# Peptides against a protein of PDB entry 6GMG: the designs that were tried, part 265

Target 1, 331 residues: chain A of PDB entry 6GMG
Amino acid sequence: DSDDRVTPPAEPLDRMPDPYRPSYGRAETVVNNYIRKWQQVYSHRDGRKQQMTEEQREWLSYGCVGVTWVNSGQYPTNRLAFASFDEDRFKNELKNGRPRSGETRAEFEGRVAKESFDEEKGFQRAREVASVMNRALENAHDESAYLDNLKKELANGNDALRNEDARSPFYSALRNTPSFKERNGGNHDPSRMKAVIYSKHFWSGQDRSSSADKRKYGDPDAFRPAPGTGLVDMSRDRNIPRSPTSPGEGFVNFDYGWFGAQTEADADKTVWTHGNHYHAPNGSLGAMHVYESKFRNWSEGYSDFDRGAYVITFIPKSWNTAPDKVKQGWP

## One batch from the design tools (peptide; made by RFdiffusion4, then SolubleMPNN)

Design b2_p21_3_s1 (from b2_p21_3, 13 letters changed)
Fold by OpenDDE base, seed 1:
Structure b2_p21_3_s1 (fold): chain B 331 residues (1-331), chain A 21 residues (1-21)
Amino acid sequence: as target 1 above (331 residues)
Amino acid sequence: MEEEIKEALERSKESHLAKAK
């Protein structure tokens, strides 16, 4: 019930955060304290700290998606998404594997499909592509130059993305980024922009015309990455949660985790920032909490979700919402 | 798409970690 959502109050720009608390290997804090950290660490525009605006605080108040929203500067569109799926593993397990005790065939197939996704490889693919994009952006002062550079980079690497249509989300992502067009953002100069990454967890069984079993246990064929490119067609993601399998059971629609542009080579050491729910300090859900998780904790996900995608978008280089290094927690 | 975004934003999300505490 969104009616209980409250926008967190403004925090003074000079207010330092309280210490984060450990939570199952994560660093956790209340949303207001995250705002304090954000203002000290991530708020910088052209090297100057900024107070989180009312609009940004409102975005943040929406929970996990709010964390990605405030840091990327736009609501996630999820158009340029990557994943990795082991088709051989999937086929072999379906052929040679057996349902667990009490597991239906549909449950088995859904589980095997879920387990056939490799979160680490999906993340690495997104990082690879982001790196290519960043090279293409570096000295491009107009979109045409960027696209030419991008095509050259892809050709040199023999990357299957070179065969994507010009209208593909891959090639249109930059031009469709609002901050690219903003005077204080990219100002239509690709060299002022950088690629950033966030992740979305969601449910595969969203087709209302499909069987109840697919809605309950997953659709093994849904949201698979295209071979060679790793691109996931997200057009059918309508934020529909998993269907209950028992009375009283309920599932969440999605989870979002913000990575940005960390340069840490070891995936396991990367930090992912996410929220639990919308901010409802006077409601049943309570105050929103923000988590800073290592990749292992993020990628583990929940039973609510059987898909993970790693999405590329762009932010101005003048923003500090995606620094090279992210420190977990406070201090 | 805007309506879908609004609906998605209005849906509650609970952390399983919070429930475990």
Scores: peptide ipSAE 0.024, ipTM 0.684, DockQ to the pose 0.369
Fold by OpenDDE base, seed 2:
Structure b2_p21_3_s1 (fold): chain B 331 residues (1-331), chain A 21 residues (1-21)
Amino acid sequence: as target 1 above (331 residues)
Amino acid sequence: MEEEIKEALERSKESHLAKAK
């Protein structure tokens, strides 16, 4: 029950974290220890180390979404999302493939759709777009200049995003970022902001008016990226979990992974930070744990989810929640 | 949006990671 959630206590600013421990190829620690690491590595504002505030600790306490929340400075809106889908593979497998033994047609179609997404290509697309946006942000001192720069960059790259409507989440994302408007943040100056990336895993079969089979096994047509742009319409994502296929089975509603703005060119070497559940040290779930995973571990996902989106948002350059290099674990 | 946030947070109960342990 969410009623068991507790805000982790404050950690002294200079307290060093305890060593992380390996967990299924990931680095794992308890939330309190992550706060210690966060204060040492990611807390800096204008180069000055900061104690995680009570508000930030409260955000963090919500689990997987909390990690992205505290590092991005806002609850994820997921509006600017990217993915990669192999339409030809999907069509060919549906046409020529067959359900496995014991697999229903709906289960087969859902699985084929899931397997037709390319997580690496989706991530690379988001990185490409973030790079373009960062170039557009550079030396742009008002939103108009940013948008003009963005259009020019897209035109130079012959990117289909140049054809998006001005009201598109792509063009409105910056103006809709609270930290952009904050005096100690962007102060309405695009050049003070940078693009960052996080990922969301979720279930495609969320339409309650659809068939039970789609809710159980996935909706093959849902949350596909638009051709050319790679944009995913996330408007129908209501954080509804997969429906159980058997009595007593339950699935989680989502998972969030924080990437930030790492410059590591090899996707497999990038680090993704995420949490397991809300912090309930006195409850049945226990204390929240934070994981730092390599891309392989993150992108693998779980049976709870059949979609992965890579989302772009913005943070002030003065924040250190998205450094160029992220080290897995501690030390 | 606030309602969606509330719902998302309330339903963020058991983690698949916890189940995998």
Scores: peptide ipSAE 0.023, ipTM 0.650, DockQ to the pose 0.464
Fold by OpenDDE base, seed 3:
Structure b2_p21_3_s1 (fold): chain B 331 residues (1-331), chain A 21 residues (1-21)
Amino acid sequence: as target 1 above (331 residues)
Amino acid sequence: MEEEIKEALERSKESHLAKAK
């Protein structure tokens, strides 16, 4: 029950984290210990460590989304999302493949669609776009200059994003970022902001007007990236979980993983930070745990989800929630 | 499947609903 959610207590600014423990190839710790790490490593504003505020601790306490929330400074809107889908693979597998023993046609099609997404290419596309945006931000002191720079960069790369509408999430993302407008944030200066990335896992079969089979086994046509741009229309993502396929079966609605702005060129070496559930130390779910996973572990996801999107947002450069290098675990 | 993480995600769902209220 959501009523069992508790805001973790404040941790002294100088308190060092306890060691993380291995968990399924990940580094894992309790939320209170993550707060300690966060204060030591990620809390810096203008180079000065900060204690995690009560508001930030409350955001964090919401679980998997909480890590992304506290580090991005806003609840995820997921408007600027990217993915990669292999249409040829999908068509070929549907044509030449066969359902497994006991697998229905709907299950087969849903599975083939899921397997036709390339998480690494989706992530790479988001990183590519984030890099373009960062170049556009670097010398822009107003939004107009940023947009002009962005268009120039896209033209130089012959990127299909240059054809997006001015009101699209791609061009409007910066202006719609609260921290961009904050005096102690961007202060309306694009050059004070940087692009960051997080990922969301979710279920494709969310359309209540569609067949029960799509809700149970996935909608093969839903949440595909647009050709050329890689943009995913997330407007139909309403955080609806997969429908049960058997009595007593239940699925979760989403998972969020924070990447930030790591510069590690090898995708497999990048670190993704995420939580398991809301913090309920006195409830049935127990205390929230935070995981730091390698890309392989993150991108693998769960059977609860058949879609992954990589989302771009912005934070002030003065924040250290998205450093160039992230170390897994502690110490 | 990582059951501990899965359970945590369910809790996140409930937390999200709480925020929306």
Scores: peptide ipSAE 0.026, ipTM 0.660, DockQ to the pose 0.080; fails the geometry check
Fold by OpenDDE base, seed 5:
Structure b2_p21_3_s1 (fold): chain B 331 residues (1-331), chain A 21 residues (1-21)
Amino acid sequence: as target 1 above (331 residues)
Amino acid sequence: MEEEIKEALERSKESHLAKAK
């Protein structure tokens, strides 16, 4: 079935998008029409509109991850991830709460853990860190200068990230970004780069050596942010879906949403771009659709997932895939 | 990478949106 994936055809550079349609509080369109919008709005390199390349169209064809892929310029590595977890709420609910009728203890604990994450605070933390990084990048012309600036910024804010190891994804993220090293990208100049954000939804119960209950109902202890920093260790995320709780039940491994570098202060007004599935116009799944969702719609997620992470990566400032303002839909 | 994506995108997420409505 996955072999039915097709790369969307090229769209003429000046082809204007058809109107998006509302769908469940979102703006929705077919992938080819998103390509048209992307070329008009997000394709600009050094201020010049570009046609989406065959490679980019191929990346996009992979669905939700494809949207993040084409806009970030790389397949998501998810190494620099943030979340917010209310430990007190979790402990109190476990102690004083009880399973619902028909809910097992494992289901209860998994649910309580899921509910103890705050998506808005997690997103806010990522935005805060991205802002710090952007300040550190602004006048840094080599990595050493960037790192020095970053440490100074963190010290000034008394941020716990200042205590991270030099090998931490926090400090190594820039140097590990392919576009930073590219001549037409950062060209090893931090001041040519900016921090951007995307989100991943995934399942906590991915440890195959753990109990079946954790795989079915979640691992309450997995993928929690570190206190003070908000960093999530994503090393154990292997894109393993939730285990079925009944015969015939299946879950999706992940969802990705692209935010970029929007400056909208109200989280609820931010726009998240994502896809429904890989592009299979001649297959059972059909053509890929792209959704532009407000934060509320994005952060709700699905029962397939009990974790949400907000990930920071970098793109060249010359790219317009992460503009300050994103308009939902078309026109 | 491709295999991981295939496993993750085995069905339309649009169906989940319908359930949420």
Scores: peptide ipSAE 0.022, ipTM 0.668, DockQ to the pose 0.187

Design b2_p21_3_s2 (from b2_p21_3, 14 letters changed)
Fold by OpenDDE base, seed 1:
Structure b2_p21_3_s2 (fold): chain B 331 residues (1-331), chain A 21 residues (1-21)
Amino acid sequence: as target 1 above (331 residues)
Amino acid sequence: MEAEIEREIEIAKQSHLDKAA
């Protein structure tokens, strides 16, 4: 199936996009037209439009992950991830609730766990942390200064992240960002970088040594955020899809949505950019489509997934892949 | 109509490339 993937052709730098298809909070277009929009709106380096390179088009062709890849400049590592889980709700529903008609106990527990995650609060936590990081970056000209600023900011806010180990993804994320080290990127200057956010949807029941029920209906205890920090241990995420519950049923391994660094305070008005599948215009899947969705549409997810994480990474401020305002569709 | 759009998107989500970082 992967052999059907095709890199979209180059688009002229000055070619304007065709109109997107708007529908119920989403705007949709084919991948080639997204490239046109990307070149007009998001391609700017130091204020100058750039044609999407062959490498970037290759990244984009991978589908949903490709959208995040081309805009963040690196394949998602997902190490600095946040979520929100209501433990009291979970315990109460397990104790006082009951399985629906035809629902197994394992299915009930998996569903209750899924419903105990709050996507909006998870997103809010990531935005809060990104804001703290951006304040730490703004006047820091080396990593040591950045880390000192970060610790001061966390102390002032009495944030539990101040107690994280120095090796934590929270403190090591910047130094592990390739664009931070690039001459035309951060050039090892934190003040040239900014924090950005993307989201990943995935399946909790990925442990192959666990029960079949957990693989089919979810692992209620997996990928919960740590209390106080909201950090999710993503080390056990191996991109394993949900196991079929009936013959012929199949699930996708993940979904990615790009947010960037929008300043819109209302979560419901934020725009998330994502793709449907890898680009296969001559294959069974067909051409890749790109969607610009409102938060509610993105966070709803699919039955393929029972976890959502909001991940922080960094890009150079000279890039325009994460503008303050994102407008849906075209025009 | 919203449900129809959601179904269309879900049908499109038939496969993603399994790529590791």
Scores: peptide ipSAE 0.024, ipTM 0.686, DockQ to the pose 0.075
Fold by OpenDDE base, seed 3:
Structure b2_p21_3_s2 (fold): chain B 331 residues (1-331), chain A 21 residues (1-21)
Amino acid sequence: as target 1 above (331 residues)
Amino acid sequence: MEAEIEREIEIAKQSHLDKAA
């Protein structure tokens, strides 16, 4: 129940963070301390540190989505999403594999589908596309120039995205970004914007008209990337959690991880920032914690989810919420 | 233990915002 949610108090601009707690490839801290780090490292607008506003603190207080929200400047729309699915592996395992002891056929198929997604390749695809977009943005001073550049880049790389409709999330993402239109943001100048990446974990079995087995164990056919482009149709993601498979079991609706625009070439060394739950210091859930995880820790996900998507959005270059280098933890 | 920490995170994640874009 989000009724117990509390907006973290303001932190003085000059207050330094306390040390993070390291744990198995992650760095963990309470949300208030993350705000302190954020103000020191990520808050900069036009090179000047900013105190996290009440609005931003409120966004952050919503948990994992709050981390992506505060850093991207908008609630995630998830429209421009990428993934990688190994169709051959999936078919082969279904044909030649068998359910584990006690595993139902539906559970087996759902598991095989989940395991057929390649998180690293999905992430790499998003990074590839983001790079193309960034090149298209560099010298474009209006949307038309950006789109022309983008089409040229795609043609040069023989990328299937060149065949997408002009109204597709791929081509419309920039114009639909509020910060692009803001005077202190992009001011309608694409060259003032850059592509950034976040990830969403969610459940495939969200179709209420499908079988109960799919809702419990996953829909093997749902949320697969389109061949060639890697685009995932996210229109059917309604933040519906996995259905319980046993009495008392419950699952959460999603998880979000913020990557931004790190330039680290080794995926395994990239840092993903995410939260555990909404901030409820006086409630049963307790205070919100923020985690900075390596890719292996993030991409592993949880049993709550059988899909991972890597989403591209845009932020102004004047923001420092997506720096080239992210240092895990503090100091 | 890593598994214990992961379980704690999973258990703690009980609810998140459901807001339309």
Scores: peptide ipSAE 0.025, ipTM 0.685, DockQ to the pose 0.060
Fold by OpenDDE base, seed 5:
Structure b2_p21_3_s2 (fold): chain B 331 residues (1-331), chain A 21 residues (1-21)
Amino acid sequence: as target 1 above (331 residues)
Amino acid sequence: MEAEIEREIEIAKQSHLDKAA
């Protein structure tokens, strides 16, 4: 079925997009039209528009992950992920709450765990860290200078991230970014890079050695952020979907949303760009659609997922895939 | 690379928004 994926054709550089359409409070368009918008708005390298390359169009064709892929310049590794979990709420609800009518204990615990995550606080933490990283990047012309700046910033803020190991994804993320090493990218100059954010929705119950109940209803203990830092260990995320609870039921393995580096202070007004599925214009799924959603629409997620992570990566400042302001839809 | 990615996204075979409808 995945064999039906097709790379969208090239769009003329100066072709303007057709108007987006409203969809569940989102702005929606077909992938080819998004390419047109992307070329007009996000394609700029050193201030000059670029036609989306065949490679980029191929990345994009993979659906929701494709949007993040084309804008970040790499397939998501998800190593530097943040979330917020209210441990007190979780413990209190488990102790004093009870399953709903017809709800199993496992289902109850999974639901309570899901509800104990605060998407807005998780997003805010990622933005906070990205801001610290950007300050550390600003005048650093080698990785050593960047790391020193980062440690100083963290110390000044008394941030628990200062205690992370040197090999932690937090400190290694920049050096592991391909575009940082590219001549036309960072060229090993941290000051040419900026931190950007995307989000991943996924299922907690991915451990196949665990109980069936955890796979069906969630693993309450999985993918919690570390206290103080907010870091989520994503090493156990293997893109395994939720297990069916009834015959014929199926769940999607993940969703990705691109935020970039918007400066909008109100989280609710931030725009998240994502796709519905891989591009299959001649298949049963049809053409890929791209959505630009407000945070409320994005963070709402689906029953397929019980975790949301906000991930930091880096792109060259010369790219315009993460502008300060993102306008929803077209025109 | 494509094969690896295809494996990872193999199950993403439906529109997410269809679930919200």
Scores: peptide ipSAE 0.026, ipTM 0.718, DockQ to the pose 0.339
Fold by OpenDDE base, seed 2:
Structure b2_p21_3_s2 (fold): chain B 331 residues (1-331), chain A 21 residues (1-21)
Amino acid sequence: as target 1 above (331 residues)
Amino acid sequence: MEAEIEREIEIAKQSHLDKAA
C-alpha cells in the first residue's frame, strides 16, 4: 500500500556511510545509508556539501524513480529518449525463426523484438548526443546561441537530429528544464548547464485497446527508435505494467537507473544507481534499498520489462549529482 | 546465488509507486 511510504529521516551532514554490501557486480545499501553517501559525494552545490533536504528525501523515498528524481532535480519526463533496434535481425528472426516449444506466436514475436534491442548501442547513442549537447552548451549564454551551436555540431557530424523540428523534445529539452530557469541553477544561461543521462525500463504492451497477447507478451512494434536519430517516442508510455500471464502474477511498472555524466569510456565499467521500491520501513515491503550496478547488471533488466530507453536531461554544472567519476559502493 | 538475488530484487519491486499516475 502506497500509504505505507515514509520519508527517510535527515542524516547528519558529517555522518559517513557504512560499507555497502557487494553482490554479483552490484553494491547495495539501505536508503538511509545512501543519503549519507549522497551528502558526502553528490550533495555539493557550488563546491559546498549540503544536507539532503526534506523535499529531496521525500523524492528519494519513491524508490527507483526517486534516485533519478533527487539527482536530476525533477521527476523524469522521459521525453528525450534514445534506443537502438536491429530491424534486420528482427525481420529475419520473425521470418526464419520458430517459436520455442510451448511458446505462443505472440510470445515469440515479443521475445524476438525484445532481443532485437541493443542496450549498449542505445546507451552509446545517448552519450554521443549528450556530448554534442555539452559542446553546444559550453559557450552559449542564451538559448538561441545554444540552438545555433547545436545545429552546427549536428551538421558537422552529419547527424540526422539536425532535421528534427524545433519543437521536438531534442531542441526543447533545455528550455523545459526547471533548473535551467532557476536563479541558482542555470539562470537562463545554457553554459551553466550540462547534459546528463538516466535509463528507464518499461513494458511495451501498454495499449489497452490492443490484444491481450500484446499486453502479456509485448508489442513488437511499440517504442522503437526512429531510424537515424535513435529517438524513441515515449508519449505512449503510461507506466502500465505487463499484464499477468497467470492468476496471481504481478509485474512492476518501471525501473529507473541514474548514470549522470560519467566519462568512463568503457560502458561495462559505468555505474548505474537505482532503488528497489518505495521506503516502507514499517510496512510489508520494508526499507528501501539503493543499488549501484555495473552496466551489465543494469542493462539485463527484469522480465517485467521488454524496453530500455536512455534519456537525456540537464542539470546545473554547479550540482555534483553527476560527477565525471562514480565509485561503486562504499568505501 | 545470483539467481536468488535477482529473484529477491524482483520480489521487492512488486509494489512500486508511480508519482506521475
Scores: peptide ipSAE 0.025, ipTM 0.685, DockQ to the pose 0.078

